# Designs tried in a protein design run: peptides against a protein of PDB entry 6D0Y. Part 71

Target 1, 225 residues: chain A of PDB entry 6D0Y
Amino acid sequence: ETEDHLESLICKVGEKSACSLESNLEGLAGVLEADLPNYKSKILRLLCTVARLLPEKLTIYTTLVGLLNARNYNFGGEFVEAMIRQLKESLKANNYNEAVYLVRFLSDLVNCHVIAAPSMVAMFENFVSVTQEEDVPQVRRDWYVYAFLSSLPWVGKELYEKKDAEMDRIFANTESYLKRRQKTHVPMLQVWTADKPHPQEEYLDCLWAQIQKLKKDRWQERHIL

## One batch from the design tools (peptide; made by RFdiffusion4, then SolubleMPNN)

Design b2_p16_2_s4 (from b2_p16_2, 7 letters changed)
Fold by OpenDDE base, seed 5:
Structure b2_p16_2_s4 (fold): chain B 225 residues (1-225), chain A 16 residues (1-16)
Amino acid sequence: as target 1 above (225 residues)
Amino acid sequence: EKSFEELFEERLKKLS
């Protein structure tokens, strides 16, 4: 395999094909596994790139990484380390959109047995702890809360099944921060119905309410009515 | 705890 060919294969997985998605993922995993001895660094970079640039295919690529990790027990850890490095770089560059995609990607990797639930809980504890730092601009504090909350649709169920007490603590700290933070009201995308009268809320407050509802529903998504 | 193979099958169904 050439580097260009690997790039093409990785970028195109999950697209319409004559073969099943299962076959394509298994096939690609086999190709990548075979090429790791020669192209590990390139493969890691490519997967990191698609994680950042193709968030619509997040679950496809996390599944692929999980499959690779199952075949090569070292790969998952190396990939996560690369992703964390990239996350730090994105934050240093103030690229918050890229950074949140990385956090969501890491979150879904818990479901793929690449990242342990306790490790993800620890990461979120670290995120929320930033809200307690006085020398950190609120824009960064808000982002960490946003990154945490917006990742829970992917991993909240798993984390509460294994670390409910710790998660409750994180939620309590988050709630406390949301009550005391300075708010900037912006137009909301959500339409409020007469059956459920709600005042327009700041974005994080709205997200908090949505996540609280999701938690109440045991992390089972439902249609917004 | 489910094996990854089991999870893989579940995720495939979700992605299909």
Scores: peptide ipSAE 0.299, ipTM 0.895, DockQ to the pose 0.032
Fold by OpenDDE base, seed 1:
Structure b2_p16_2_s4 (fold): chain B 225 residues (1-225), chain A 16 residues (1-16)
Amino acid sequence: as target 1 above (225 residues)
Amino acid sequence: EKSFEELFEERLKKLS
């Protein structure tokens, strides 16, 4: 396979096809596996690129990476290293939306047996620990909390099943930070016909409430987050 | 723990 052809195959997976998604993923995994000896670096870069640019296909690509990793390749570790490097670059470039996509991608890789649950817990511990650093601007501290909370729909269930005590500690630290942080007052839309309109809620407070509800619902999503 | 094969099947069902 040529590099251009690999790019096309990777970008188009999950789109409408005469074959099932299962067949397409298995087929693509086979092609990529066969080409790793010659195009390993390119394949790593391509997968990293689609993770950043095609977040709507997150679960498809994490599944693909998991499938490749399950075929007794050390590909998963190298891919994760590449993703971490990209995450650092995205943060350095102030591409926070791209960065959060990468964190969510890494989170879902736990479900694909590419990243161990303890490693993800450690990452989130590192994120939340930033909230305790005074030399870091609040906007950046807020982002780490956002990245953590907004990734839990993908990995919260798995992490609480395996590391409940550690997760509870992270939650406690998060709650403490949210209570003491300076809140930004932003105009919010209110229901005009509501007799008792809900009070204005800061974005992170809103997200926190949503995640708390999700946790109470045993991580079974009942609404679109 | 479930094997990846089992997880793969579960994920495919969710993606469908």
Scores: peptide ipSAE 0.301, ipTM 0.895, DockQ to the pose 0.031
Fold by OpenDDE base, seed 2:
Structure b2_p16_2_s4 (fold): chain B 225 residues (1-225), chain A 16 residues (1-16)
Amino acid sequence: as target 1 above (225 residues)
Amino acid sequence: EKSFEELFEERLKKLS
């Protein structure tokens, strides 16, 4: 495969095709595996790019990376290192949206046996530990909490199955931070259609409530069409 | 622990 063709194949995977998604993913994994000896750097860059720019295809690309890693090529570790470098660069550039997409991508890689659960737990421990640093602006502390919580729909089940004690500690620290953080001083909208007023919660408080519910539901999400 | 092949099948169900 030429580099241009590889780019096309990677960018278009998961789109409507006469073949099944399974067939397309396995086929593409085979093509990429065969071309890694000659185009590893390009493939790494392409996969990192689509992970960053096409978050709507997150599960497709994590699955693809998982397939590649399962075929006994030491590609997974190098890819993760590239993703971590990109994450750091995004954070340095204050590109928080890109950064959170990368964190979610890395999170889902745990489900694909590319990243070990303990490693992801360690990352989240590092994220939440930022909330304890007083010299860090709250906007950045808030982002780390957001990045952690918003990634749990992808990896929370796996992490609690393997590292429940550590996850409970992270949750406790997160809850503590959310209780003591300064909230934006704006008028809150309230829904008065019910017997009790339902105030619109701040975005992190709302997310926390959603994650608590998800945890209670054993990390099962409803499918919405 | 599930093999990746088993996980792959599960993920395909979610993606389909």
Scores: peptide ipSAE 0.304, ipTM 0.896, DockQ to the pose 0.031
Fold by OpenDDE base, seed 3:
Structure b2_p16_2_s4 (fold): chain B 225 residues (1-225), chain A 16 residues (1-16)
Amino acid sequence: as target 1 above (225 residues)
Amino acid sequence: EKSFEELFEERLKKLS
């Protein structure tokens, strides 16, 4: 395979095809696995790129990564490392939109047996711990809470099944922060921007309520968040 | 816990 061909294959997976999605994913996994010895870096970059730029295909690509990892190639760990590095870069650049997509992607990788549940819990603990730091602007603290809460639709069930006590602690800390944080008065229904963790001040409270309901429903979605 | 193959089938049902 050429680099250009790999790019095309990765970018177009999940699109309309004469074959089933199952066949396409398995086929692509086989192609990528075979080409890793020659194009590992390129494949890592491409998958990281589509994770950032094609959030609508999140579950397709997490599944693909899961397939590759299940075939016992050390690709999974290297991919996660690349994603974490990209996440840090996005946060440094205050690219909140890209960063949250990465967190959600990593969250769904827990379901795909690429990331261990305890590791994801540790990440969320780190996120929520930022709310306790005085040197961090509230806009950043709010984003970390947003990133945590907005990722739970993907991974909340798995994390509570395996780390319920730790998750309860994170929830308690989150609730405490939401009660004490400063709220600015802004119009509702604002457009999301890269420099704002939430378009409206009540957004976090609304999200919190939605997640609490989801948790109460044992993470079975009954509505679109 | 489920194998990834089992999970893969479940995910495909959701995606298709």
Scores: peptide ipSAE 0.302, ipTM 0.895, DockQ to the pose 0.031

Design b2_p16_3_s2 (from b2_p16_3, 9 letters changed)
Fold by OpenDDE base, seed 4:
Structure b2_p16_3_s2 (fold): chain B 225 residues (1-225), chain A 16 residues (1-16)
Amino acid sequence: as target 1 above (225 residues)
Amino acid sequence: MEELLERIKKFEEKLE
């Protein structure tokens, strides 16, 4: 019963309320903090589950994790470990949509001071290094590049502020890969941006162009990618 | 657990 109510509460936070979102998150963090000593693992698991079920509330739950981590310095690390395990499981199960969401979630945790910028850079270095692996399917290489690029709207600014040289290296490696990869003509996967008309192009090339523009614009997002 | 449940319920009421 308690678990059901807790899950319900976590699901409902961030919805329209008489109080501000910030106030509600602080309140919820306070409620959870009181029982972290006894139910840390359970709270952590529930939060992981709900965060995965409600991707539209990504920033709400990353903020909540950040608040809990600030109150209990051990919470963030354990939460990240749990999310990494889920990421690995999703990849093994070929659930790539879940996997990319988890990467975005982890990326936003950098902004919430849960994950250190160098750690996220290292993760992205590992992702892009897959492009250099021998005898692997291109779909694998493409996915890791996609996971990296599609996460940058959430964390690119912070990473370039902290680790600009390392990020430039990752970008160079990414660009090199995109130039040499095989492009397959699949019309249904070609991307057309209505806000800024351009010829239809391959999805990774399109994403790369969008991220390059975002970088040029000092990571100030003007519209949803 | 009962105390936690009470706190949860009180907070839920606040959110409504």
Scores: peptide ipSAE 0.226, ipTM 0.820, DockQ to the pose 0.767; fails the geometry check
Fold by OpenDDE base, seed 3:
Structure b2_p16_3_s2 (fold): chain B 225 residues (1-225), chain A 16 residues (1-16)
Amino acid sequence: as target 1 above (225 residues)
Amino acid sequence: MEELLERIKKFEEKLE
């Protein structure tokens, strides 16, 4: 079946090959592009599924989406819509691990020129605004801050280059919240780096410090994560 | 779809 072969091909991209990853991605994009006019929805669905199935290939599939979007401007938008729907569903289902992954995926799509920087800023503004809501558990507030901060390694540079004032405001609000929140360990939060948080430092405070350092370093990572 | 399948197969061969 053609669909099975297509799914297999999408899954295999990025694996060991005689050709470069970039070449393979462009090749795959070319294969898919030819059928986008007739099978866009099917291709989109497959990509969404595989991207969620293989989180270790996040940057591979964001790049692929970027390539396809460049070839067909309608593809990127529809793909983003699908991912946002999934994000909303994950949040409603309290599937925070999937949700944070999806936020990171969307963040990297900014680098791939699929999502505009202002749109991502707006999303992060919405996330941080949760910290100001009444009658919201701190664990929920913490998660949205975590989702924001933990996504910045993928998109912070781009957002500050284009929306520095807005980002500074978000950072100020985040800092204010972190100062006033109760220091509590939240099991649903996971470290985005290989470095373990210092046992004496609260998780979000540690993440905040890491992000501040990353920002200071102009969003250049010193270590390959 | 037959054409797509052929393209997929050809590309898969390149990946091998």
Scores: peptide ipSAE 0.224, ipTM 0.817, DockQ to the pose 0.738
Fold by OpenDDE base, seed 2:
Structure b2_p16_3_s2 (fold): chain B 225 residues (1-225), chain A 16 residues (1-16)
Amino acid sequence: as target 1 above (225 residues)
Amino acid sequence: MEELLERIKKFEEKLE
């Protein structure tokens, strides 16, 4: 019964309330903090489950983990270990959608001071290094590049602020790979009524262009009203 | 665990 109530509470904390989100998260962290010594494993497992169940609340739960980690430093490390295990399991099961989400989640944990920037840089270095491996399917190489690039909206600013030289190296390696990789041929999509129709780029090339633009814009995203 | 449950319930009431 306690577990059910706790799960429900974790699910609801990010919903509309009379109180601010920050207040609710701090409140929940306070509720959980007192029982971390005796109930940490259960809390950790529940939070992992809910975080994976509700990807739309990524930043809510990373923030919660950050708050709990600030209150109990041991929590953050164990939580990260659990997420890394899940990432490995997802990759083994060829669940690439879940895997990329987990990479994004880990990326945002850097902003929440749960994961150190150098550790995340090292992870991305490992991802991009796959592109240099022989006898690896391109689809796998492409996925690691995708996982890296698609996570940068969440952590690119922080990583460049702290590890700009290392990030530039990763970018250079990524660019080199994108230039030499085999592109999948698909029917050209274009606006036929335009004087100069622009063909739709391959998804990784498109993503690369978007990330380059984001970097140029100092990692500030433009929002549409 | 009972104490945790009470705190959870109390907090849930505040969220509603």
Scores: peptide ipSAE 0.232, ipTM 0.825, DockQ to the pose 0.732; fails the geometry check
Fold by OpenDDE base, seed 5:
Structure b2_p16_3_s2 (fold): chain B 225 residues (1-225), chain A 16 residues (1-16)
Amino acid sequence: as target 1 above (225 residues)
Amino acid sequence: MEELLERIKKFEEKLE
């Protein structure tokens, strides 16, 4: 019964309320924090489950984890470990949609001060390093590049502010890979106007162009990517 | 568990 109520509460956070979202998140964090000593594992598992179930509330739950981490750093670390385990499991199960979501979730946790910027940079370095492995199929290499690039809208600004040189190296390696990989022609992700004709590009090339533009715009989004 | 449930219910009331 208690677990059901807790799940319901976690699911409902972020919905329309008389109070601000920030106030509700602080309140929920307080409720959860009080029982962490006794029910940390259950709370952690429940939060992981709900966060995966409701991807539209990604920033809400990353913020919640950030608040909990500020109060209890042990929770934040264990939560990250759990999410990384889920990421590994998703990859093993060939659930790439779940996996990319988890990478994005972890990326946003950097903004919430749950994951250190150097740790995320190291993760992305590992992802891009897969492109240099000859015994890995291109589909897998492409996925790691996709996971990296598609996560940058959530964390690119923070990583460049703290690890500019390292990020530039990752970008250079990514660009090099994109130039040499085999391409499959697909419709562009963006509709281009007649005033600016743009050839149809492969999806990773399109994403790369979008990320380059985002970087040039100092990571200020003008549209939903 | 009972204490947690009470806190949850109280907070739920505030969210409404």
Scores: peptide ipSAE 0.225, ipTM 0.818, DockQ to the pose 0.760

Design b2_p16_3_s3 (from b2_p16_3, 10 letters changed)
Fold by OpenDDE base, seed 1:
Structure b2_p16_3_s3 (fold): chain B 225 residues (1-225), chain A 16 residues (1-16)
Amino acid sequence: as target 1 above (225 residues)
Amino acid sequence: SEELLKKIEEFEKKLS
């Protein structure tokens, strides 16, 4: 069946090929748009599925969605709506690993011109605002900060270029929260020299420090976070 | 559709 072929192609893109990835993505985009009115729903579902199941291909599928959106301006919006619904479902089901990945995926869609920078800023504002909710457990507040910070390697540069004032406000609120929250001391392997031991940091504090450095380095990534 | 199938086949050929 045609739908089976489409599924196969979408799943296989980015695998070993005699052609460049860019060429293959352009080709696949051309195939998928050939009869979009008849297969849009199926294509949307397939892309949502592979996006969630194949996290190692994040940039491949965000790029593909970007290409499809460029060719069909209404496709990107529908895809984002589907992904947002999935994000809500993941959070509802307490599937926080999938949820954080979806946030990263959406973040990279900003780079692919599918999501506007202001919309992503608004999402992060909503995330960080959870830290101000006293009736919410700290573990949940911590997760939203984690989801925000861990997504910045994909979108921080773009957001600061477009919305620096708003991002600074989010950072200030994040820093304030990190200073106030209760820290859990977990035994970690200490890296030290004979004369200068490295202090152990809680994971979220460590991530914050890494993101601050990334920001200082103009979002040029030197190490994998 | 016939057109879609044709494009799929062409793309599969390219991938091979």
Scores: peptide ipSAE 0.210, ipTM 0.822, DockQ to the pose 0.665
Fold by OpenDDE base, seed 4:
Formats: C-alpha cells, sequence, structure tokens
Structure b2_p16_3_s3 (fold): chain B 225 residues (1-225), chain A 16 residues (1-16)
C-alpha cells in the first residue's frame, strides 16, 4: 500500500545510497508532496514518530520537514505543533530524554526555516524563566537549563544573529542560576535519564563552560559536545 | 494513487 511505502521511504532515507543525501531528500520531498493533501496526516504522524525514534537522523528529518515546508504547505507549522504537543506530553510523563531531544529537534528546525528564530528565543526565555519561579523543584529548573544549553549547538549561531540582546539576557539569567543553585554530588559518569531527570552539577557546569566556549568561538564547533 | 505509487517506485530505484 502507498502508506506502507511512504513509511518505508521515510524510515530508510539517509541510508547508504548511490545518490547524495540531499538528492534523496529532495526526491523524497517530491514524492511526499505529490499527494500530500491525501496523506498529510499520515506523513505528519510518521515524521513525528521517526523524529522521536531515530535521533541519529535528526538533521535528515529536520531537513525533510524544511523541504516540505518550503513548498507552500502549512506542513511545517502543523508539524511543529505536533512536536510541541509531544514535548509537553513527554514532560508530563517525565520522559526527559525524549523531551530534550525534541527541544534539540525543534532547535534545528530553525536552521531549516521551519521555526522562526524569535519563536525559539521565546521558548528558551520561557525555559530559563522557570529558574526564577518559586516552588519549582530544582530538578525541573536544572532540566530547562540543560535543555536550553544542550540545544545551542544546533541553533545558537542563528539565535545570536537574530536576537543577540535577548540571548545575552538568557545567558545572564542562566549564569546567575547556575551560581546560586544547590550543589549536587552525583558521580560524573552517571547519565541523565528519565528516571533521573536532572543533570549532575558537574555536567551542567561543564556544559555551561562548553557553551560559553562555543559562543566565544562564534558558534563554530570543533568537537561534538 | 497510481501516480504517487509510480513516483515512489521511481524514487526507490534512486535509493538503491
Amino acid sequence: as target 1 above (225 residues)
Amino acid sequence: SEELLKKIEEFEKKLS
């Protein structure tokens, strides 16, 4: 069936091919666009699913969404809405690993011209504002900072190009929070998981330092964080 | 649709 084929193609895109990835993505976009009105919902669902399940293909699918969005379909907006809903659900379910990935995914969608930079800045402002809220567990405050910082490798450059003042304020607030937050003494080798929904002190401090360096390097990565 | 299926098949050939 057509839907099965679409699912297969979406899942397989990015695999080894005689053609370039870019060419394949363009081709897939063309295929999907050919009858998008009839399969839009299915395609949206599929993309949301693979986006969550295949984190290694983040850039592939953000690019694909970008291509589809460029074809004058309100596809990008609907996709983003779905992803935001999923993000909210992940947070409600304490699935912090999925949640942070979704934030990164959304961040890269800015580069794909699916999400406007100001919108992403607003999201991060909202994230960091949680650190200023009283009666919020530090685990949540830490997570929002983590989600923000860990997403900057994907979008920091764009956001600073468009909203440098706002980003500086976010950074200032982040720094302030990191200085005043309670210290946690957890082994550095522990990985943040859904059942361990907050980063270690050392990790956040390390991440902050890395991001600061990245910022100083004009957001040109020399290594994978 | 048949046309879409055809396009899919053509694209699959490119992926091979």
Scores: peptide ipSAE 0.209, ipTM 0.817, DockQ to the pose 0.828
Fold by OpenDDE base, seed 5:
Structure b2_p16_3_s3 (fold): chain B 225 residues (1-225), chain A 16 residues (1-16)
Amino acid sequence: as target 1 above (225 residues)
Amino acid sequence: SEELLKKIEEFEKKLS
């Protein structure tokens, strides 16, 4: 019964309420922390599940994890470990849509002080380093670049504030790869399917241009009518 | 625990 109630609360947080979202998140964190030692594993599983199933609530759940982690239970670390395991499983199962979303989720956890900026930089360095491996199919190299670039809207500002030199190096390597990679014309519709994690040529170049513009604007997004 | 359940119920009322 208790677990069912917890599941309901976690799933419904962020929905319309008389209270502010911030207040509701703090309240939920308080509830979850009340008996965390007895329900930690269940809560971890629930949060991992809703994180994957409800991508529209990404910032809600990253914030919640951040609040829980702030209580010094190392909850954030265990959650990150679970998410990384899931990322590995997604890649192994050729579920590249879920994989890239998980990278974005992890990226936003940096803003919530769950993941340290240097650790995220190291992850992106590892991603982009795959482009230097000649024995790796280009389809995989392209995906790692895509995963990196598509995550920067969530974490680029923080990473450049903390590790600007390292980020510039990653950008330089990315640019170099994009210039030398083989280009093939495929449909513009970017749909990732199993065994085909290849982003569309024009989409990847377009994404690079968008990220360069975002960087130039100091990672401040502008509103469009 | 009963204590946790009470806290859950109280919070549920606030969310409704």
Scores: peptide ipSAE 0.203, ipTM 0.814, DockQ to the pose 0.744
Fold by OpenDDE base, seed 3:
Structure b2_p16_3_s3 (fold): chain B 225 residues (1-225), chain A 16 residues (1-16)
Amino acid sequence: as target 1 above (225 residues)
Amino acid sequence: SEELLKKIEEFEKKLS
């Protein structure tokens, strides 16, 4: 069946091949676009699924979506809508690991010209604004700051090139929060879970320092954070 | 579509 073949191709793209990855992505994009009107919903579902289930292929699938969006602007928007829905569901289910990955994925879509910089800035503003909500526990506030900061390696350069003033405001609010928050002692090997979505005490401070350094270096990363 | 299927199969060969 044609749908089975499409599923196989989407799942296997990026694996070892005689052709370059770039060539394979262009080829796959061409295949998917050839009969997109008949399989659009299926393709959207498949891409959303592999994006979530194959985090090691983040840049492969963001690039693929970027290629599809460049040829069909409606596809990119619909894909983003699906990913945002998934992000909301992950947050509601307290699936913090999936949620932070989705934020990173969306962040890289800015580089692929699928998401506009102002939209991503607005998302991060919403995240950091949680730090000012009185009815939200600190562990939740910390996670939103973590999600913001941990996504900047993928999109910080683009956002500061286009929205430097807004980003500076977000950074100022983040810094203010980090200075006034209570530090929580947790095991060193703590993993984000539904009941304990909190890293070790020093993690946010360390991440902040790393991001500040990255910003100072004009977002040129020399080592994996 | 038979044409689409053929195109898919050709692309699969390139991935191999």
Scores: peptide ipSAE 0.199, ipTM 0.810, DockQ to the pose 0.867

